Peptides against a protein of PDB entry 7AE7. Designs and how they scored, part 242

Target 1, 321 residues: chain A of PDB entry 7AE7
Amino acid sequence: KVYKDLREFLEVLEQEGQLIRVKEEVNPEPDIAAAGRAAANLGKNQPAVFFEKIKGYKYSVVTNVHGSWQNHALMLGLDKNTSTKDQFYELNRRWDKFPVPPNVVKREAAPCKENVIDKDINLFEILPLYRINEQDGGFYISKASVVTADPEYPDDFNKLNVGTYRIQVKDRDRVGIQALAMHDIAVQLEKAEAENKPLPIAITIGNNPLVTFMASTPVGYNQNEYEFVGALQDGVPMDIVKSDLYDHLYVPAGSEVVLEGHIIPRVRTVEGPFGEFPGSYSGARLQCEVKIDRITHRTNPIFENLYLGIPWTEIDYLMAL

## One batch from the design tools (peptide; made by RFdiffusion4, then SolubleMPNN)

Design b2_p25_8_s2 (from b2_p25_8, 16 letters changed)
Fold by OpenDDE base, seed 4:
Structure b2_p25_8_s2 (fold): chain B 321 residues (1-321), chain A 25 residues (1-25)
Amino acid sequence: as target 1 above (321 residues)
Amino acid sequence: SEYDPYVEENKRRNAEAEARFEALT
C-alpha cells in the first residue's frame, strides 16, 4: 500500500490497532507527554497516539507515528507482523529503485494549499504547541521535513534537500533551526550567508510517513529525498507541489501544514535546551532564525510531533534505519 | 573543541542505533 498523506497512514494505523485515539480534552502539558509514555509501556507494539482535543487549541496532535516496528512495517505498506529482517530486505530491495521522480501536481490538487495565511501569522493558532519535557527551553517542532535548495543551483532538483532538524518556536512568526555542519542545509546556508542573502525555506509538518523517514535518512548532496520516497513506495512516485513563495522549492502535496519563509542571514539566537532523551538535555546554543512569511495548511490540520520517552523514541526508529 | 558530554552521548546513541541496524543486516 502507498500513502498519499499522513491521514491515509493514520487510518491504516487505526485499522491495524496501532493508533490510540484520545477523545477527551487533554492539557497540552503534561498530558501529551504522559500519554506517550503510557503508550510506550504497552510493550513492543507501541501505537501512535492521536489527541483530538487539546485545551486552548483548535487543532489536533498526533505522536509516536513511527514508534514501533509494526508502524514501520505498515509505513512500508507491509503486514504489521512482518519481521524486522524482512522489512530490512524489502527496504534494501526498494532502495535500489532510486531514482523514482515525484509527480508535480497542480496547486488546486494539493491538500496542503486548502488554506492560506499571509498576514498576522501566529503559529500558536495553527499548531497545538507544547513542551515535550518539563525542562525544555520552549516549544519544539520535531518531525518537520524541511525543504531547502542550493542558492547557486536553485533549479537543480538533485540539490533540493529535505531534512529533519530541531526547530524551536521563538515567536508567533519565528522559529530557531538547528543546522549542523554535517547537514546539507548548512552547506546551502553558508552559500547564502556568504552573499548576505536569506535562504528560502519550507518547513513541512504532517507528511506521508516515508517523507518523514527519508528526511531523517542521510543521502548524498546531489540526491533528492523525494526520489527515494518513490523508490520506497516500490516505484510509485510521490506527489509534490510548488511552494507559494519560491519557484524552486517543492513540498509534499499532502502536508498538513507548510511554513514558508527564510533563514535570516548572519543572525544567530539562543535555542534550547531540549530534552532529546529523558535526563539528557542538549544545551542552549546559538542557532539560525527563520522568519515565517506564509502558511498553507489543510483544513483541520494535524500537528505531527515527536514522542520522546523511555526506552524507545521515534528518533530511534527514524534514525536506526 | 570543548568536550560536550551531551554531544558525545548523542553520538554514542546514534552509533548504537546504527549498530543495531547493522546487526540486523
Scores: peptide ipSAE 0.009, ipTM 0.328, DockQ to the pose 0.021
Fold by OpenDDE base, seed 1:
Structure b2_p25_8_s2 (fold): chain B 321 residues (1-321), chain A 25 residues (1-25)
Amino acid sequence: as target 1 above (321 residues)
Amino acid sequence: SEYDPYVEENKRRNAEAEARFEALT
């Protein structure tokens, strides 16, 4: 099974008994994080948790999408009871199919383009933002697949980077992004900042689960994560679409929300603290600031966000590969 | 750790929310 988007995956998770649907209105804090912890307490077979109604917000949240080996097997289109060994075997077998170039779809064919916001941008109207951890210094977007390119080689598709970074919401139309020196985005940002230019960015939320997986998986600077997604789909290309603001940035066609904007050159703002691990918080840091200039989103967008519960976090499953 | 009443209240709220969720599952 191949998934075009998050919704197709959530449907399979629900069919397989790997998704809990919370239909009652919840408080964004503490109920979302608490429900994630409670779901983690169900043992090794941790389901995704889908919150249909969040007090003060219009849209839904899903968490713990990658939060189990069963969910990981299903992501690969395998039986949910496929052994970890066989999952790794299949992953490695599919990895050898790289590169599988993505299919570029037209704007009108991309679900992420169903709605546009280009004025009076307010992230709180689109994303049910909440503190993931009790001591978090703000609202985080933790499962975004962030698209950037090399500003020296903007037309080199092999240098298009799709990565996962810690993103703190700073204002209605601004986010802080943790671009560490080890990340390809940091190399790209350094080039842009050397010229005092903005770095174009697309922050994509609620993707095909293999996009989220590959965005969390380090690849070579001259390798495109979308071409690995196609490989991991056993040779089925994923669908991408051109961003609205930038000719050189491509986003997953099925993204629930796309935040298009730019990293402000040579600006650093306080970001954090964030609970990266249960009971462990990273310090506050000076990080890059992104101005959001345009939003595209699916109708009734689902905010996919990270679960950081005990004993295993989604990051453990995303990085265990 | 110094007692932070905000942290303790949030721990209480979290535990109550966990219990509510466990009752829904």
Scores: peptide ipSAE 0.030, ipTM 0.576, DockQ to the pose 0.028
Fold by OpenDDE base, seed 2:
Structure b2_p25_8_s2 (fold): chain B 321 residues (1-321), chain A 25 residues (1-25)
Amino acid sequence: as target 1 above (321 residues)
Amino acid sequence: SEYDPYVEENKRRNAEAEARFEALT
């Protein structure tokens, strides 16, 4: 089984008993985080949690999509009871199919292009933002696949980076991004900042689960994560579409939300604290600032966000494979 | 608690974000 988007995966999770649907209206705080913690207490077979209605917001949230070995098996199109050993064996077998180049689809064929916001941008209107942890220094987007290119070689598809970074909402149209020196985005940003130029960026939310998986998986600087997604799809190419603002950036065609913008050169603003795990906060730091210039989104977009519960969080599963 | 200007700025920004959310309810 191959998934075009998050929605096809959520349908399979629901069919397999690996998704809880909350149909009643919830408060963003504390109910989303509380329900996530409650789901984590169900044991090793942790389901995704889908919130259909959130007070003060128009759209839905899903959490804990990758939060179990059963969900990882289903992501690979395997039986949900496939052993961790057999999942690793199949992952490695498919990895050897790299590279599998993606299909570039037309704009009209890409679900992420159904709606456009290019003026009066307000992230709070499109994303049901909430604090994951009570003492977080703001609202976080913690499960985005962030697309950047090498500013010296923008047309080199092998240097197109798709990574996962913690993103704090700073304003209606601004986010802070944690770009550590070990990340490929930091290399690309250094090149842009040397020339005092903005770095083009696309922050993609609610993707095909293998895109989210590969964005959290370290690869070589000259390797494209989308070509690994095709390999992990057992040789079926994934669908990508050109960004609206940049000819050299491509986003997953099925993304729920795409935030297109730029990292402001040589600007640093306060980011954090963030509860990386329960009861532990990273210190506040000066981090990069992104201006959002355009949003594209599916009709009734689903905000996929990270669950940070009791040990064996969703991030532990994403980083363990 | 020692005054951390970065923590205080983040609290301010969080409160502003909360107020923006409240304005949408």
Scores: peptide ipSAE 0.019, ipTM 0.330, DockQ to the pose 0.086
Fold by OpenDDE base, seed 3:
Structure b2_p25_8_s2 (fold): chain B 321 residues (1-321), chain A 25 residues (1-25)
Amino acid sequence: as target 1 above (321 residues)
Amino acid sequence: SEYDPYVEENKRRNAEAEARFEALT
């Protein structure tokens, strides 16, 4: 089984008993984080949690999508009871199929292009933002696949980076991004900042689960994560579409929300603290700031966000493979 | 640790919310 988008995966999770649907209106705080913790306490077979209605917001949230070995098996299109050993074997077998180039689809064929916001941008109108942890310094987007390119080689598709970074909402149209020196985005940003130029960026939310997996998986600087997604789909190409603002940036065609903008050169603002682990907060730091210039989104977009619970966080599963 | 009433109230709310969702599963 191959998934085109998050929605096809959520349907399979629900069919397999790996998704809890909360139909009642919840408060964004503390209910979303608390329900995630409760789902994690169900043991080794942790379901995703889908919140249909959130007080004060128009759209839905899903958490804990990658939160179990069963969900990982299903992500690979395997039986949910596939052993961890057999999942690793199959993942390694498929990894050797790299590269599998993506299909570039037309704008009209891309669900992420169904709606456009290009003025009066307000992230709170599109994303049901909430504090994930009690002591978080703000609202975080913690499960985005962030697309950037090498500013020296913008047309080199092999240098197109799709990574997962901690993103704090700073204003209606601004986010802070944690670009650590070990990440490919930091190399690209350093090149842009050396010339005092903005770095083009697309922050994609609610993707095909293999896109999210690969965005969380370190690969070589000259390797494209989308070509690994095709490999992990057992040789079926994924669908990508050109960004609206940039000819050299491509986003998953099925993304629920795409935030297009730029990293402001040589600007640093306070970001954090964030609870990266239960009871453990990273300190506040000066981090990069992104201006959001355009949003595209699916009709009734689903905000996929990371669940950080006890004892196994979703990040533990994303990084364990 | 100094007693912070805000932290203790949030711990209480979180525990109550967790118990509500555990009863739904």
Scores: peptide ipSAE 0.048, ipTM 0.619, DockQ to the pose 0.028

Design b2_p25_8_s3 (from b2_p25_8, 19 letters changed)
Fold by OpenDDE base, seed 4:
Order: sequence, then C-alpha cells, then structure tokens
Structure b2_p25_8_s3 (fold): chain B 321 residues (1-321), chain A 25 residues (1-25)
Amino acid sequence: as target 1 above (321 residues)
Amino acid sequence: MDYDPYVAANAARNAAAEAAFAART
C-alpha cells in the first residue's frame, strides 16, 4: 500500500493492531511520555499511541509512529510480520528506482492548505506542545521534515533538502533549530549568512511516513528526498505542493501542519538541554533561530512527535537503516 | 530543475506503478 498522508498510515496501523487510541483526556505532562513508555514495555510489537484529547489543547498528538519493525513493514506496504531481512531486501530493491520525480499538485488540491494563519501566529494554538523528557529545557518538535533550498540555486530541485532537525519552541512564532555542519541545511545556511540574508524554511509536521523516513536518511547534496520517496513507493510519485511564501520551496501535499518562515541570519540563541537518550541530556548550545511567518494546516491537525522513552526509542528504528 | 514539467509525464507512470503495486499487496 502507498500512503498519501499520515492519516492513511494511522488508519492502517489501527487496522493492524499497531496503534493504541487514548480517548480519555490526558495531561500533556507527564501522561504523553508515560503512555509512550508503557507502549514501549509491550515488547517487540510497539504500537503508535494516538492521544485524542489533551488538557489545555484543541488538537491531538500521535507518537511512536515509526516505533517498531511492524510499523516499518507497514510503512513499506508489507505484511506487519515481514522479517527485518526481507524489509531490507525490499528497501534496497526500491532504492534502485531512484529518481522518481514527485507530482506537483495545485494549492486547492493540497490538504495542508485547508487552513491558513498569517497573523497573530501562536504555535501553542496549533500544536499540543509538551516536554518529551522531564528535564527538557523546553518544548520540542522532534519529527518535522524541514525543507530548505540552495540560495544560489533556488530553482535547482536536486539541491532541495528535506531533513530532520531538533527544533525547540522558543516563543509563539519562534523556534530554535539545530543545523549540524554535516547536514545539507548547514551548507545552505552558510551561503545565506555570508550575504547576511534570511534562509527560507518550511517546517512540515505529520507527513507520509516515507517522507519522515527519507528526511531522517542522509542523501547526497544533489539528490532530492522526494525522488527517493517515490522510489520507496515502488515507483509511485509522492504529491508535493508549492509553499505559500516561497516559489522554490515545495512541501508534502498531505502535511498536517506547515510552518513557513526564515532562519534569521547571523543570530544564535541558547537551545537545550534535550534528552536525546534516556538519562543523557545534550548540553545547552547556541543554535539558529527561525521566525515563523505563515502556517498552513489540515482541519483538526494531528501533531506527530517523536517518542523518546526507554531503550529502543522511535529514533533507533529511524536510524537503524 | 522544476518539477512542474513532470506532472504530465508522471500520470502514466503513476497509473502503471499503482496497478503493479495493487497486484502485489
């Protein structure tokens, strides 16, 4: 099966017994992290956890979407009991189909464009933000697919980067982003900052699970992650749509939330600490700051966020490939 | 490279890939 969006994948996870739906109202802290830990304790068949009602928030959260080999098999459209070996074989077979160029859909055909916020931006009204770990220095968006382009070659789609980065919420319309020097975003940011220009950015949340997977997978600077998503869909193109603010940025058509904005040039502000591993906090660092200028979102957007609990976290399954 | 030129070319490829995928799942 190929998935257009996160919702189609969550439906399959639920049908396959790989999603727990929490229908009672939960506290953002500690209940979301506690339920994720409880799900991790179910052993090898760790389900996604979907929270329908969160105290003080309007919208839902889902965690642990990639948190098992069963969920990974289902992401590839395989039987949930497909062996890890056979999943790797199928992944490699599909990888050889690169490139599969995406479909560019019209704005009116993209679910991520159903609602627009272009003034009085408040991330807390759209995302049920919580501390993932008890000692986190703030709220993190840990499972976003972040879209940036080369500022010297904005129309070169081979240089369009879709990556996963640690994002701390700093204010209603500000986030910190960890751009590591080994990531393609750092090359693009260096070019923008050399000229003291903003770097255009789209932070996309709640995607087709193969977009999230490819955004977490290192590729070459002249390779587009969307063309790999089409390869991993066994030659079925994914749907992308032009961003509202930038002609050169394209986002997944099915994204639950799109945060459009810019990295502020030559500004660095404190970010962290964050519990990257159980009992291990990365220290506070000076990181880039993003201004959010526009939000587009689906009606009743689902906040997909990373589960970081006991060993064998969701990140271990995303990085084990 | 702009992806807009691929929309028309992808329609036939997409239909073939979807049919091939459906025959496997």
Scores: peptide ipSAE 0.027, ipTM 0.490, DockQ to the pose 0.011
Fold by OpenDDE base, seed 1:
Structure b2_p25_8_s3 (fold): chain B 321 residues (1-321), chain A 25 residues (1-25)
Amino acid sequence: as target 1 above (321 residues)
Amino acid sequence: MDYDPYVAANAARNAAAEAAFAART
């Protein structure tokens, strides 16, 4: 099975008994994080948790989408009871199919383009933001696939980077992003900042589960994560669409939300703390700031966010292969 | 270092929410 988007994957998770649907209104805090911890306590077969109604917000949240070996098997389109060894074997077999170039779809064919916000941007109107951990210094977007390019080679598709980074909400139209020196985004940002130029960015939320997996998987600087997604789809290309603001940035066609903007050059603001592991917080640091200039989103967008409750965390499954 | 001055109160609310969730599943 190949998935076009998060919704097709959530449908399969629900059919396989790997999704809990919470239909009653919940508080953003503490109920979302508490339900994630409770789901983790259901044993090794941890389901995704889908919150239909969140007090003070219009839209839904889903957590723990990659939070089990069963969910990981289903992501690969395998039987949910496929052994970790067989999952690894199949992953390696498919990896050898790289590169599988994506399909570039027209704007009108991309679900992520159904709605546009280009003025009065307010992230809180689109994303049901909550504190993931009890002591987090703010609201985090922790499961986004962040798209950037090399500012010296913007037309080199092989240098297009899709990565996962810690993102703190700073204001209605601003986020902090943790660009570590080992990340391709840090190399690209250094080049932009050398010229005192903004770095174009697209922060994509609620993707095809293999996009999220590849955005969390280190690849070479001259390798495109979308071409690996096609390989992991057993040779079926994924669908991408050009961003609205930038001719050189491409986003997953099926993204629930796309935040288009720029990293402000030579600006650093306080970000954190964030609980990356249970009982462990990465301290407050000076990090980059993104201005959001445009939002595109699906109708009734689903906010996919990371679950960090207890080991094995969702990150452990995203990085285990 | 506890960054939230209400850690104990939050822990109690979290435990109650976890128990409430577990009763619904």
Scores: peptide ipSAE 0.057, ipTM 0.419, DockQ to the pose 0.030; fails the geometry check
Fold by OpenDDE base, seed 2:
Structure b2_p25_8_s3 (fold): chain B 321 residues (1-321), chain A 25 residues (1-25)
Amino acid sequence: as target 1 above (321 residues)
Amino acid sequence: MDYDPYVAANAARNAAAEAAFAART
């Protein structure tokens, strides 16, 4: 099976008994992290956890979407009991289909364009933000697929980067982003900052699970992650749409939320600490700052966020293939 | 208008989610 968006994947997870729906109102802290830990204690068959009601927020949260080998099998459209070995063989077989170019859909056909916020931006109105770990220095968006382009070659689709980065919410319309020198985004940012220009960015949340997987998988600087998503869909192209602010940025058509903006050139602000692993915090550092200029979102957007509660975190599964 | 079943399915899911949210608020 191929998925158009996160919602189609969550439907399959629920049908397969790989999603727990929490219907009662929860507190953002500590209940989201506590329920994630409770789900992780169910053993190797860890379900996704969908929170329908979060106190003080309008929208829902889902966590642990990639948090098991069963969820990975289902992501590949395989039987949930497919062995890790057979998943690896199927992944490699599909990888050889690269490149599979995406379909560019019209704006009117893209679910991520259903609603627009272009003034009085407040991330807390659109995202049910919470601290993942009790000692985190703020709220994190930890499972976004971040889209940037080469500012020297903005129309080179092969240099369009879709990556996963640590994002701290800094203000109503600002986020800190950890762009390490080893990331493709850092090469693109260096070029923009050399000219003292903003780097265009689209931060996409709640995607097709293969987009999130590929955004977490290192590829060559001249390789497009969307063309690998099509390969991993066994040769079925994924659907992308042009960003609203930038002609050269394309986002997944099915994204739950798209934060469009720019990295402010030569500005660095304090980011962290963040609990990257249970009981391990990265120190506070000076990191890049993004101004959010526009939001597009689906009606009743689902905030997909990473689960970090126990060894065999969701990140361990995202990096294990 | 070419019927896009993907767009129609997403619109139906959004409407169902909105109705379910409105019934809970």
Scores: peptide ipSAE 0.014, ipTM 0.279, DockQ to the pose 0.016
Fold by OpenDDE base, seed 3:
Structure b2_p25_8_s3 (fold): chain B 321 residues (1-321), chain A 25 residues (1-25)
Amino acid sequence: as target 1 above (321 residues)
Amino acid sequence: MDYDPYVAANAARNAAAEAAFAART
């Protein structure tokens, strides 16, 4: 099985008994985080948790999508009871199919383009934002696939980077991003900041689960994560679409939400703290700031966010394969 | 990563919220 988007994967998770649907209205805090911890305590078959109704918000949240070996097997289109060993062998077999170039679809064929917001941007109207951990310094977008390019080689598709970064919401149209020196985005940002230029960025939320997996997997600077997604789909290309603001940035065609904007050059603002592990926080740091200039989204967008509860967390599973 | 003493202080509240969720599912 190959998935076009997050929704097709959530349907399979629900059919396989790997999704809990919460139909009652919940409070954003503490109910979402508490439900994630409770789901982690259900044993080895940790389900995703889908919240249909969140008090004060219009749209839904899903957490713990990658939160079990069963969910990882299903992501690969395998039987949910496929052993970790057999998942690893199949992953490696498919990895050798790299590169599998993506399909570039027309704007009219891309679900992420169903709705547009280009003025009066307010992230709180589109995303049901909440504190993931009780003492977080703000609201985090923790499971986005962030798209950037090399500003010296913007047309080199092999240098297009899709990565996962810690993102704090700072205002209605601003986010802080943690671009560490070991990340490909930091190389691209350094080149832009040398010229005192903005770095174009697309922050994509609610993707095909293999996009999220590859965005969390280190690859070479001259290797495109979308070409690995096609390999992990056993040679089936993924669908991408051109961003609205930038000719050189491509986003997953099925993304639930796309935040398009730029990293403000040579600006650093306070970001954090964030509870990356239970009982442990990363301190507040000076980090980059992104201005959001445009949003595109699917109708009734699903906010996919990372579960950070009792180990094993989603990040432990994303790093274990 | 620094240990957050507030997580330890709120352990009983967190356990109650988790138990309340588990009773709804």
Scores: peptide ipSAE 0.038, ipTM 0.362, DockQ to the pose 0.027

